# Peptides against a protein of PDB entry 6KZJ, part 29

Target 1, 71 residues: chain A of PDB entry 6KZJ
Amino acid sequence: SPDLLSEVSEMKQDLIKMTAILTTDVSDKAGSIKVKELVKAAEEEPGEPFEIVERVKEDLEKVNEILRSGT

## One batch from the design tools (peptide; made by RFdiffusion4, then SolubleMPNN)

Design b2_p17_4_s1 (from b2_p17_4, 7 letters changed)
Fold by OpenDDE base, seed 2:
Structure b2_p17_4_s1 (fold): chain B 71 residues (1-71), chain A 17 residues (1-17)
Amino acid sequence: as target 1 above (71 residues)
Amino acid sequence: DELKKALAEVRYLLSLL
């Protein structure tokens, strides 16, 4: 299912954004427009990074099942 | 620790693709 793969890719990208926010310096958060945009995007995303990872994991398991079954 | 485990599992699943 191409739609499922697209969904997983989008969720993975959200995870990367949230991880970057957690690891970036406070000074970078205040001074970088790119970081500000990432923070805003992450605030709109439902769930903490852990919840996003769990959703990605679940979707990847579904993808794996589809690949094994061919359906 | 749970986050680290979850990330490891995701990485493993990605390696299967």
Scores: peptide ipSAE 0.177, ipTM 0.777, DockQ to the pose 0.060
Fold by OpenDDE base, seed 3:
Structure b2_p17_4_s1 (fold): chain B 71 residues (1-71), chain A 17 residues (1-17)
Amino acid sequence: as target 1 above (71 residues)
Amino acid sequence: DELKKALAEVRYLLSLL
């Protein structure tokens, strides 16, 4: 359904943002305000960015299994 | 190393979408 596709798309976008945060060089003092905003947004979510990524990874693995097995 | 592994797995899973 379009609702399910929208949900997956949203999860993908969130994961891309979290991945960017985790790979950002924290020593870069020239950090974009956009990065700072993303960090703050991530802090509003339950758990640290790493924990969020692990949670999303688990969800994606479940989706992958469902797609492969149909169950 | 654990983070690197996790990110690699995530990138792979994203490539399937």
Scores: peptide ipSAE 0.171, ipTM 0.759, DockQ to the pose 0.070
Fold by OpenDDE base, seed 5:
Structure b2_p17_4_s1 (fold): chain B 71 residues (1-71), chain A 17 residues (1-17)
Amino acid sequence: as target 1 above (71 residues)
Amino acid sequence: DELKKALAEVRYLLSLL
């Protein structure tokens, strides 16, 4: 459904942002309010980065299953 | 390494959408 695709799109964008936070030097982006907000959001998320990624993976697998099944 | 693997799997899943 369009709602599901919108949700996945947002998850994708969030994942890209989180990946950037984890792979780039945060100090280079320290002047950006948006980056600070994203860093704070990531810090507020329960679990370590691996655990967060595993949650995202699980959600995407569920989405994929739904799309594949047509239900 | 486990994180890298997990990210690769997530990227793969995203590529299917």
Scores: peptide ipSAE 0.176, ipTM 0.770, DockQ to the pose 0.090
Fold by OpenDDE base, seed 1:
Structure b2_p17_4_s1 (fold): chain B 71 residues (1-71), chain A 17 residues (1-17)
Amino acid sequence: as target 1 above (71 residues)
Amino acid sequence: DELKKALAEVRYLLSLL
């Protein structure tokens, strides 16, 4: 399904951006509106950054399952 | 530490995509 593939691609990109936020200085990513939104979301999550990483990891595992199964 | 491990796992998962 093209809609599913697009959804997975968007999720992947969001997760990559979250990973970048966690591994680099957040100020280096200030030029992107989407990154800024993700930063705000991260700041609102209790237990950051570790709990955010765990959620990202879980989401990546879900994406990987979708890619492997095609469903 | 646990954060470092978690980040390594995330990087690995990203490499599979």
Scores: peptide ipSAE 0.173, ipTM 0.768, DockQ to the pose 0.101

Design b2_p17_4_s2 (from b2_p17_4, 10 letters changed)
Fold by OpenDDE base, seed 5:
Structure b2_p17_4_s2 (fold): chain B 71 residues (1-71), chain A 17 residues (1-17)
Amino acid sequence: as target 1 above (71 residues)
Amino acid sequence: DLLKKELAVVRYLLKLL
């Protein structure tokens, strides 16, 4: 659905904004965060919209499990 | 440390998307 793609795109943008906010107050232990690189990486996601959305859904599930389990 | 953890989560999400 084009609406789902728009929603995912909005989510990406929100995450980028969150990163920008967080980087103003903290330093990355692994070095300076490259927000621009993250933006480009997100924009270069291959696949058609449906494939992208499905991958995002799967990845978010994995993230949720990581956050819940602490692993 | 909490904020750094939140940043790490955001970075991870961005890498996945």
Scores: peptide ipSAE 0.084, ipTM 0.573, DockQ to the pose 0.102
Fold by OpenDDE base, seed 4:
Structure b2_p17_4_s2 (fold): chain B 71 residues (1-71), chain A 17 residues (1-17)
Amino acid sequence: as target 1 above (71 residues)
Amino acid sequence: DLLKKELAVVRYLLKLL
């Protein structure tokens, strides 16, 4: 439904932002998040947030492609 | 856990499309 598509589109935007945060380059200063290590760990663990975000992002792009192409 | 639940909802919604 249009309402469902709107909701998913909004979630897509949030997921894009979250992905950017999870992949952001961080300084080596004390207290900084070891993003690079977390990303690597998440890629090795399918249930971790980063991997889930990436899978959902890919699925949303597929949905967008289907809506655009009609296929 | 909350993030995982929210993302699971998104995946569920995708399956409904």
Scores: peptide ipSAE 0.056, ipTM 0.512, DockQ to the pose 0.127
Fold by OpenDDE base, seed 3:
Structure b2_p17_4_s2 (fold): chain B 71 residues (1-71), chain A 17 residues (1-17)
Amino acid sequence: as target 1 above (71 residues)
Amino acid sequence: DLLKKELAVVRYLLKLL
């Protein structure tokens, strides 16, 4: 359903905004997430469903790397 | 470590919504 993809996109946007507010660590250690890049990506047009899902997956992979690496 | 804690809080808040 297109409504599910819209919901996932909104959840992604909320995650990015809350991360930007809470994150004070600007460490460039390996696996660190670049908040500015995520914000910029969120401002882009959503595109087709495949593109939305791929952007969400990429962000989740970055978060997972941080959690595993100890950053 | 700080970033991990912050991201964990964000995920927790998202689950509450």
Scores: peptide ipSAE 0.076, ipTM 0.579, DockQ to the pose 0.059
Fold by OpenDDE base, seed 1:
Structure b2_p17_4_s2 (fold): chain B 71 residues (1-71), chain A 17 residues (1-17)
Amino acid sequence: as target 1 above (71 residues)
Amino acid sequence: DLLKKELAVVRYLLKLL
């Protein structure tokens, strides 16, 4: 559905902006997180784009809480 | 470490979209 795709695309763009801000603070010294585990998690049950965006929102909220708490 | 993992997940999910 074009309307649903537009909504998902808008959400994605906003989350990209937020991620860029958060990623700038953490050095690209992202230790070698086993890419295979992340790929596995995403390939296992990615779901529809909307469901993926909802998971991204959840993860960004977790990141925000971590940053605020200093943990 | 938790922060780095969460950011990696977010970045990966964004690439899937």
Scores: peptide ipSAE 0.090, ipTM 0.570, DockQ to the pose 0.106

Design b2_p17_4_s3 (from b2_p17_4, 10 letters changed)
Fold by OpenDDE base, seed 2:
Structure b2_p17_4_s3 (fold): chain B 71 residues (1-71), chain A 17 residues (1-17)
Amino acid sequence: as target 1 above (71 residues)
Amino acid sequence: DLLKEELAVVRYLLKLL
């Protein structure tokens, strides 16, 4: 659905910003996202969109736990 | 599939956190 695609794209952009904020690297490459690795990720993600969404939810929960606990 | 691609990018970014 176009709404889901838009929502995922927005989340992607937010995560890019978060990555930049959380990195303490003082280099000009701090929080940089490598095109090669993005391409690789896209090629190696198995399953249909629904299955991938479920994995995203799991990943979000893990991130939430780490941020909350500090571990 | 653009949706799959965007989702893969999201997962990649989450792993960076």
Scores: peptide ipSAE 0.569, ipTM 0.908, DockQ to the pose 0.765
Fold by OpenDDE base, seed 1:
Structure b2_p17_4_s3 (fold): chain B 71 residues (1-71), chain A 17 residues (1-17)
Amino acid sequence: as target 1 above (71 residues)
Amino acid sequence: DLLKEELAVVRYLLKLL
């Protein structure tokens, strides 16, 4: 849906900003971000949006665990 | 599909964190 697309786009932008702050290197978008790898990721991601969203939630939880534990 | 593409980028970026 358009609402979900907008939300995901905002999340992407926030993550780009965070990556720029956390990385010292500058390449492509920010830090170690590589455009060709972004393209590759987009082409290889299987499933419908709902399935991919579930994977995003899993990834977010992993990030939260790292931040909470410090490891 | 733009939505799928954006979601894939989000996953890629999360892995970088």
Scores: peptide ipSAE 0.580, ipTM 0.910, DockQ to the pose 0.756
Fold by OpenDDE base, seed 4:
Parts: C-alpha cells; sequence; structure tokens
Structure b2_p17_4_s3 (fold): chain B 71 residues (1-71), chain A 17 residues (1-17)
C-alpha cells in the first residue's frame, strides 16, 4: 500500500530526527545511525509487513515504558 | 519489498532509543 509506505517512511524520518536530538554523538557517521546496520536490519527482518508492524508496536511500547519510568 | 525494508529501519531506529 502506497499510503502505508508513506506513513512508515514518515515515521522513519521522525525517528531519525528524534535520534539526532537525543544522541550526543557528533561523529561524521551521523551519531548511532550506521548505514551498514540499517542494511543488515532490512535484510534480516522476517515475516510479512503486518507481522513486522506488530513488532513495531511492541517496540513502541518498550520505548514508552522507558520514557515513562526512566528505565 | 520496500515496505519491509522501511519497517526494518523503523525497528532498528527504535532499538537505538
Amino acid sequence: as target 1 above (71 residues)
Amino acid sequence: DLLKEELAVVRYLLKLL
């Protein structure tokens, strides 16, 4: 779905911006975002898109818990 | 599948947080 792809791409961009704000790494390698690791992540992610979406939701909850609890 | 790739990147970025 082009609409879903656009939405996910927007989320990705938001996360890139958030990471840049939260990280103090000023290296030429764009902080903790490493291209080689992005490529590996894309190659290793199993399942169909909607299965991956469920894992994204799980990851978002984990982030929420960290922010809410501080741990 | 571009959608899978983008989702994988999202998960990677979330892991960094």
Scores: peptide ipSAE 0.568, ipTM 0.907, DockQ to the pose 0.788
Fold by OpenDDE base, seed 3:
Structure b2_p17_4_s3 (fold): chain B 71 residues (1-71), chain A 17 residues (1-17)
Amino acid sequence: as target 1 above (71 residues)
Amino acid sequence: DLLKEELAVVRYLLKLL
């Protein structure tokens, strides 16, 4: 679905921005996104898009807990 | 599958947070 692809692409772009905002390191490599690791992630992600979306939801909950409690 | 690739990138980015 082109609508779903567009939505996910927008989420990706938002997360790139958030990573830069939340990084406290001031080095050139602070919050660095390594292309080779992105490729690796894409190759290793198993399952159909629906299943991966469920994992995304789990990851979002983990991030929410960390931001809320600090742990 | 481009959608699958984009979702994998999203998961990677969430792990960085």
Scores: peptide ipSAE 0.561, ipTM 0.906, DockQ to the pose 0.777

Design b2_p17_4_s4 (from b2_p17_4, 9 letters changed)
Fold by OpenDDE base, seed 1:
Structure b2_p17_4_s4 (fold): chain B 71 residues (1-71), chain A 17 residues (1-17)
Amino acid sequence: as target 1 above (71 residues)
Amino acid sequence: DELKRELAVVRYLLSLL
């Protein structure tokens, strides 16, 4: 749905910002991404998009906690 | 499918943190 896509887009943008702050060199890694592998990974991900988003949000909360606590 | 592809990118970016 468009609402869910907007939410994911916002999450992606925030992650890009965080990655830029926390990493010095992502260019080589980003340049090596194979589109076919990303597409395949997306197809293999179980559940509906909403369920996937919930898992991603859970992971983001964990990352936030780790960054805040330093551990 | 588009949404799932975007989520794959998000998950990849998470792996870089």
Scores: peptide ipSAE 0.259, ipTM 0.770, DockQ to the pose 0.519
Fold by OpenDDE base, seed 3:
Structure b2_p17_4_s4 (fold): chain B 71 residues (1-71), chain A 17 residues (1-17)
Amino acid sequence: as target 1 above (71 residues)
Amino acid sequence: DELKRELAVVRYLLSLL
C-alpha cells in the first residue's frame, strides 16, 4: 500500500533526526548499516507490514517512556 | 517486501537510540 509505505518512510526520517539529536556518532553508525542484513531481517520478520508497523509503534512508545521518565 | 525493508531500517535506527 502506498499510504503505509509513505507512513513508514516518514517514521524512518523522523528516527534519523532523533538519532542525530541523541547521539554524536550517527555518521559512523549509519555507515555500518549492512543492506544484506536488513534484507534478511525483513524476510524473517513475521507478520504483514501493518503488524510490523504496530510493533515499531510499540517500541517507539517504550522509548518515549524512557526518555520522559529516565527509566 | 519493499515496505518490510523500510521497516527493517526503522528498527535498526531504533536500536541505535
Scores: peptide ipSAE 0.267, ipTM 0.776, DockQ to the pose 0.537
Fold by OpenDDE base, seed 4:
Structure b2_p17_4_s4 (fold): chain B 71 residues (1-71), chain A 17 residues (1-17)
Amino acid sequence: as target 1 above (71 residues)
Amino acid sequence: DELKRELAVVRYLLSLL
């Protein structure tokens, strides 16, 4: 779905911004990004994209809670 | 497939936080 893809793209952009703010040194890990591994992980991810989005949203909420509470 | 790939990137970025 193009609408869902747009939503995910927005989430990605937000995460890029947050990563830049919250992390001082992501260069080593970012430099190690392997497209083939990401593709493989995507293919192995269970469920339809909508279900994956819901899991990602849950993870984002957990991150938000950690940042808000400090724990 | 494209959407799943983008989601993989999102999850990767989450792992950096």
Scores: peptide ipSAE 0.283, ipTM 0.790, DockQ to the pose 0.536
Fold by OpenDDE base, seed 5:
Structure b2_p17_4_s4 (fold): chain B 71 residues (1-71), chain A 17 residues (1-17)
Amino acid sequence: as target 1 above (71 residues)
Amino acid sequence: DELKRELAVVRYLLSLL
C-alpha cells in the first residue's frame, strides 16, 4: 500500500532525527548498516507488513514514553 | 518486500536509541 509505505517513510525520517539528537556516533553506525543483514531480517520477520508496522508503532510509543519520562 | 525492507531499517534505527 502506498499510504502505508509513506507512513513508514515518515516514521523512518523521524527516527533518523531522534537518533541524531540522542547519539553522537550515528554517522558511523549508519554507515555500517549491512544491507544484506537487514534484508534477511526483513524476510524473516513474521506477519504481513501491516502487522509489522503495528509492532513498530507500539515500540515507538514505548520509546517515546521512555524519552518523555526519562525512565 | 520494499515495505518490509524499510521496516527493517526502522527497527535498526530503533535499536540505536
Scores: peptide ipSAE 0.268, ipTM 0.776, DockQ to the pose 0.530

Design b2_p17_6_s3 (from b2_p17_6, 8 letters changed)
Fold by OpenDDE base, seed 3:
Structure b2_p17_6_s3 (fold): chain B 71 residues (1-71), chain A 17 residues (1-17)
Amino acid sequence: as target 1 above (71 residues)
Amino acid sequence: EALKLVMEILKRVEALL
């Protein structure tokens, strides 16, 4: 789907920007919310592209929670 | 860490393109 491809392309651009903004100087003081489990999702990643994109959106919400909490 | 997670997500997204 060209619409899905466009969405994923925009998502990639946003992630690149986030990578430039985020730093490692924020001490992992508080326990991260299941970051290790979310990283493991990259190993298998079953499903069609649309389903994978939905899982990515869910994982991005976890990033948002971390940033909002300051942890 | 948020940065670590974002970089891993970026890797997953790039695999779709």
Scores: peptide ipSAE 0.516, ipTM 0.910, DockQ to the pose 0.360
Fold by OpenDDE base, seed 4:
Structure b2_p17_6_s3 (fold): chain B 71 residues (1-71), chain A 17 residues (1-17)
Amino acid sequence: as target 1 above (71 residues)
Amino acid sequence: EALKLVMEILKRVEALL
């Protein structure tokens, strides 16, 4: 749907901003939460777009946890 | 680390667009 596509577009913009922040600021050395799972998901992402987006949102929370913990 | 995760998630998001 157009609403879902708009949401994904917004997520993309946020991710680009996060990339810039993480490149120039915070040093998150030890934080690694299910990296292998994320890599595999990128290779083979089953399900309809909505289901994929929900998984992406869950994975973004993992990123947020790393950033909050400082590790 | 978070940067690696973000980059991987970005790839997944880009595949949807």
Scores: peptide ipSAE 0.511, ipTM 0.908, DockQ to the pose 0.393
Fold by OpenDDE base, seed 5:
Structure b2_p17_6_s3 (fold): chain B 71 residues (1-71), chain A 17 residues (1-17)
Amino acid sequence: as target 1 above (71 residues)
Amino acid sequence: EALKLVMEILKRVEALL
């Protein structure tokens, strides 16, 4: 089974890479995703680390959808 | 915005470490 801490650490590194890419590719035409709602969820962030990680993965899929759509 | 979302997710991930 995967070590959760190691998985999260790897995810952090990938997010840093994505940040670097997105800072140079500023296309933002997405109006379908309410980031504001997701930010509020982060303020409470209920649940154990595993549950939080699963929510993070779900939110990352939203990022991927934006990137694939070019918005 | 994808960048904004990624940065927020990064913050959440960092809080777990």
Scores: peptide ipSAE 0.513, ipTM 0.909, DockQ to the pose 0.378
Fold by OpenDDE base, seed 1:
Structure b2_p17_6_s3 (fold): chain B 71 residues (1-71), chain A 17 residues (1-17)
Amino acid sequence: as target 1 above (71 residues)
Amino acid sequence: EALKLVMEILKRVEALL
């Protein structure tokens, strides 16, 4: 839906901002999250766009945990 | 690491647009 695309577009902008921050932040080092699992999710990415967005939101929370704790 | 994760998420988001 247009509303979902607007939400995703906003998420994209936020991710770009986060990228800019993290390129200069050495505290983003963390071993608690296996990126390999997320890479597989990107390759397969089953489900409707809404379901994919919900998984993305869940993964963004993992990023927030890293940024909040520094680990 | 957070940067690697963010870049992967960005890739997934871009695939939706």
Scores: peptide ipSAE 0.517, ipTM 0.909, DockQ to the pose 0.390

Design b2_p17_6_s4 (from b2_p17_6, 8 letters changed)
Fold by OpenDDE base, seed 1:
Order: C-alpha cells, then structure tokens, then sequence
Structure b2_p17_6_s4 (fold): chain B 71 residues (1-71), chain A 17 residues (1-17)
C-alpha cells in the first residue's frame, strides 16, 4: 500500500532523529524494559508488513516509556 | 536500552522500504 509506505518512510525519519538524540544521551538505560526480549520476539514472529509496522509502533511506545522515566 | 531498541526498529523499518 502506498499509504503504508508513506507511513513507514516517516517512521524511518523519526527513528533517525531519535538515534541522533540517543547517541548523545547517557540516560537511556532501561531498568524495567527487557530490550533483548523484544528484539528476539520481533525476529521470531514474522508477519505481513502491516503486522510488522504495528509491532514497531508498540516498540516505539516502549522507547517513549524509557525516555520518560529513564527506566 | 532505548538506543539498542531504536536501532533494531530502524533495521525492521528499512526492510519494509
């Protein structure tokens, strides 16, 4: 879907911006969220592009939680 | 940490484009 591609392209740009912020932020360590578990879940659960995007959105919410609390 | 997660998300997103 062209709409999905546009959304994904925007997400990519946002992620690049977040990377720039986090590479200079030493306070992004999480005490409550297991990133390794999330990464493995993403690798072990393939899906159609829409399903992958939904999982990406969920993971971005977890990033927001880390940035908000520091944990 | 957040950076590791963002980098993995970026990899997944790039695979969709």
Amino acid sequence: as target 1 above (71 residues)
Amino acid sequence: EALDLVMEILKRVEALL
Scores: peptide ipSAE 0.481, ipTM 0.905, DockQ to the pose 0.388
Fold by OpenDDE base, seed 4:
Structure b2_p17_6_s4 (fold): chain B 71 residues (1-71), chain A 17 residues (1-17)
Amino acid sequence: as target 1 above (71 residues)
Amino acid sequence: EALDLVMEILKRVEALL
């Protein structure tokens, strides 16, 4: 739907901004979250666009947890 | 770390557009 695509477009913009911020303040220490599992899920991404977006939102919360923890 | 995860999420989002 156009509403879903608009939301995804906004997410893309935010992710690009986050990338720019994180590249300026990167820690060499690995986070405690299972990033590898999320990477593998990204390679296959089963389901309709809505389900994929919901999983993306869940993974973004994990990003927030990492950032808040300082790892 | 957060940067790696963000980059992977970005790839997933780009695949939807």
Scores: peptide ipSAE 0.474, ipTM 0.904, DockQ to the pose 0.376
Fold by OpenDDE base, seed 5:
Structure b2_p17_6_s4 (fold): chain B 71 residues (1-71), chain A 17 residues (1-17)
Amino acid sequence: as target 1 above (71 residues)
Amino acid sequence: EALDLVMEILKRVEALL
């Protein structure tokens, strides 16, 4: 779907921006085991593009929670 | 760490494009 591709392209751009912000603001706080678990689970992520995008949105909420907590 | 998760998400997104 062109709508899905457009959405994913926008997400990519936003993620690049977030990466830039986080790389400049990194205090070397130890990575949580919970975050590592989420990253590992993502490597085995199955499904069609839409399903993967929905999981991406869920994981972005986890990022927001981490940022709000300062970890 | 939020950065690690963001980078993994970015990787997944890039694989879709």
Scores: peptide ipSAE 0.442, ipTM 0.894, DockQ to the pose 0.388
Fold by OpenDDE base, seed 2:
Structure b2_p17_6_s4 (fold): chain B 71 residues (1-71), chain A 17 residues (1-17)
Amino acid sequence: as target 1 above (71 residues)
Amino acid sequence: EALDLVMEILKRVEALL
């Protein structure tokens, strides 16, 4: 839907900003095995676009947890 | 780490556009 595409476009912009911050400002630690698993899961992304977006949102929450914990 | 995950998420999002 148009609303979904608008949401995805905004997510893209936010991710670009996060990437810039993480490459220049933060000393990120090695994540848990869960991060590695998520990276591997990203290689195969089955499902309709809406389902993929929902998985992306879940993975972003995991990023937030890593940043809050420092691990 | 978080950077690697963010970069992978970005790739996934870009593939939707």
Scores: peptide ipSAE 0.493, ipTM 0.907, DockQ to the pose 0.358

Design b2_p17_7_s1 (from b2_p17_7, 6 letters changed)
Fold by OpenDDE base, seed 4:
Structure b2_p17_7_s1 (fold): chain B 71 residues (1-71), chain A 17 residues (1-17)
Amino acid sequence: as target 1 above (71 residues)
Amino acid sequence: LDLVMKILKQVLALEAK
């Protein structure tokens, strides 16, 4: 459905935005656009982009640690 | 792959509504 395609497109965009927020050095001085609002919206429902990206980031950090340690 | 699967599950959930 066209409504579903729109929803998927928005979800993809949100996922990209959340990834950028989580992987860059952001602070109250960063002046990021509506970061607080995006975080709040993503926390309302399980499986939203923010929660998914946080889990993926954690897994990648674990992989990085293993590779760096050689263990 | 896990990320892709999670997105697909969300899409399927939206279609079920």
Scores: peptide ipSAE 0.048, ipTM 0.552, DockQ to the pose 0.083
Fold by OpenDDE base, seed 2:
Order: structure tokens, then sequence, then C-alpha cells
Structure b2_p17_7_s1 (fold): chain B 71 residues (1-71), chain A 17 residues (1-17)
């Protein structure tokens, strides 16, 4: 349904945003998200948002490679 | 590809309802 497709699109956008936040070199500021802490916490806890996002990215890259290569 | 396939299957299942 259009509603479900919109929800999936929003989810994709959220995943992109989370990846950008966690992979950029952002200085820790007072009252801001501590990116280094979040990255470390995600590495220590499999299944946390960062790990999930990275798995999705890896899988999508594999799909892209398969489609481009025709294999 | 397991995670992507699981997500896609769930999405398709919801569409089929």
Amino acid sequence: as target 1 above (71 residues)
Amino acid sequence: LDLVMKILKQVLALEAK
C-alpha cells in the first residue's frame, strides 16, 4: 500500500541519517550526541542500531555488486 | 544478504494483507 511504501522510505532515510551521524568525525560538544561513545557501545553490543545499520549497508552493497556483475 | 531478505519478506507479507 502507499502507506507502507511511505513508511519503508522513511525508515531508509532514518538509516542513512544514523549512519551519517555515527561515521562522521563530530566533535563532542556539551549537550550533543557523543558519536565516539555510541560507536564504541554499538561495537560492544551486537544488534545495537549502529551494527544493524552497518549490516544493512553491507547487504545492500552486496546486492548492488550482484546486479552490476550479472552474477 | 540475510538481513535484507528478512526485511523484504516482512514488507511483502504486510503488502499481501
Scores: peptide ipSAE 0.052, ipTM 0.513, DockQ to the pose 0.066
Fold by OpenDDE base, seed 1:
Structure b2_p17_7_s1 (fold): chain B 71 residues (1-71), chain A 17 residues (1-17)
Amino acid sequence: as target 1 above (71 residues)
Amino acid sequence: LDLVMKILKQVLALEAK
């Protein structure tokens, strides 16, 4: 549906922004990313991109650990 | 991020049909 497509598209954009915050040194003064606002929103709204990315990172790190250790 | 983006692309493709 149009509403679902719009929601998923918005999630994609937010996910990219959250990933940038988690992987690089970002400031509220740089670009269109407002770290303070986005971090606050992620803490108040469970399941938002910030929390999803953190879970994905954890799972990928576990996979990487298994591959490196050979177990 | 790459995996998540691939999943999102699949969801969008499914809804577009």
Scores: peptide ipSAE 0.055, ipTM 0.551, DockQ to the pose 0.118
Fold by OpenDDE base, seed 3:
Order: structure tokens, then C-alpha cells, then sequence
Structure b2_p17_7_s1 (fold): chain B 71 residues (1-71), chain A 17 residues (1-17)
């Protein structure tokens, strides 16, 4: 439905923003992203894109450490 | 693949409403 398409589009936008937050340096505030607002939204709504991307990031970090240890 | 599956599950949940 058109309404579902709009919801999916919004989810995509949120996913992009949250991915940017998790991939940037903790000291990098150049993007003017409302990090605190997005973190709060994730805490209130489990399973939203922010929490999903956090789990993926954690898995990728584990892979990175395995690769580094092999060098 | 895990990320893709999680997104698909969310989309299906929206359609089920």
C-alpha cells in the first residue's frame, strides 16, 4: 500500500542516520546529528534500526579483531 | 544477511497490521 511504502521509506532514512552515528568517531560532531534523540528513541522502541545496526557493528568488530590477530 | 532478514521481518509486521 502507499502508506506502507511511506513507512518503509522513513525506516530507510532512519537506518542511514543511525549507521552514520555508529560509524563515526566519538569526537566527530561535524554532521550535527541529534545523537541523544536517536539513542533515546532506540531505548523506547526495541528492534528499531539503531539497535539492529548496533548488533551488526558488534559482530563486525569481532571479525576485525580476528583478522588483526592473524596479521 | 542477518540485517536483511531483520528488515524483512519488520516490513512483514507492518503489512500484518
Amino acid sequence: as target 1 above (71 residues)
Amino acid sequence: LDLVMKILKQVLALEAK
Scores: peptide ipSAE 0.046, ipTM 0.543, DockQ to the pose 0.082

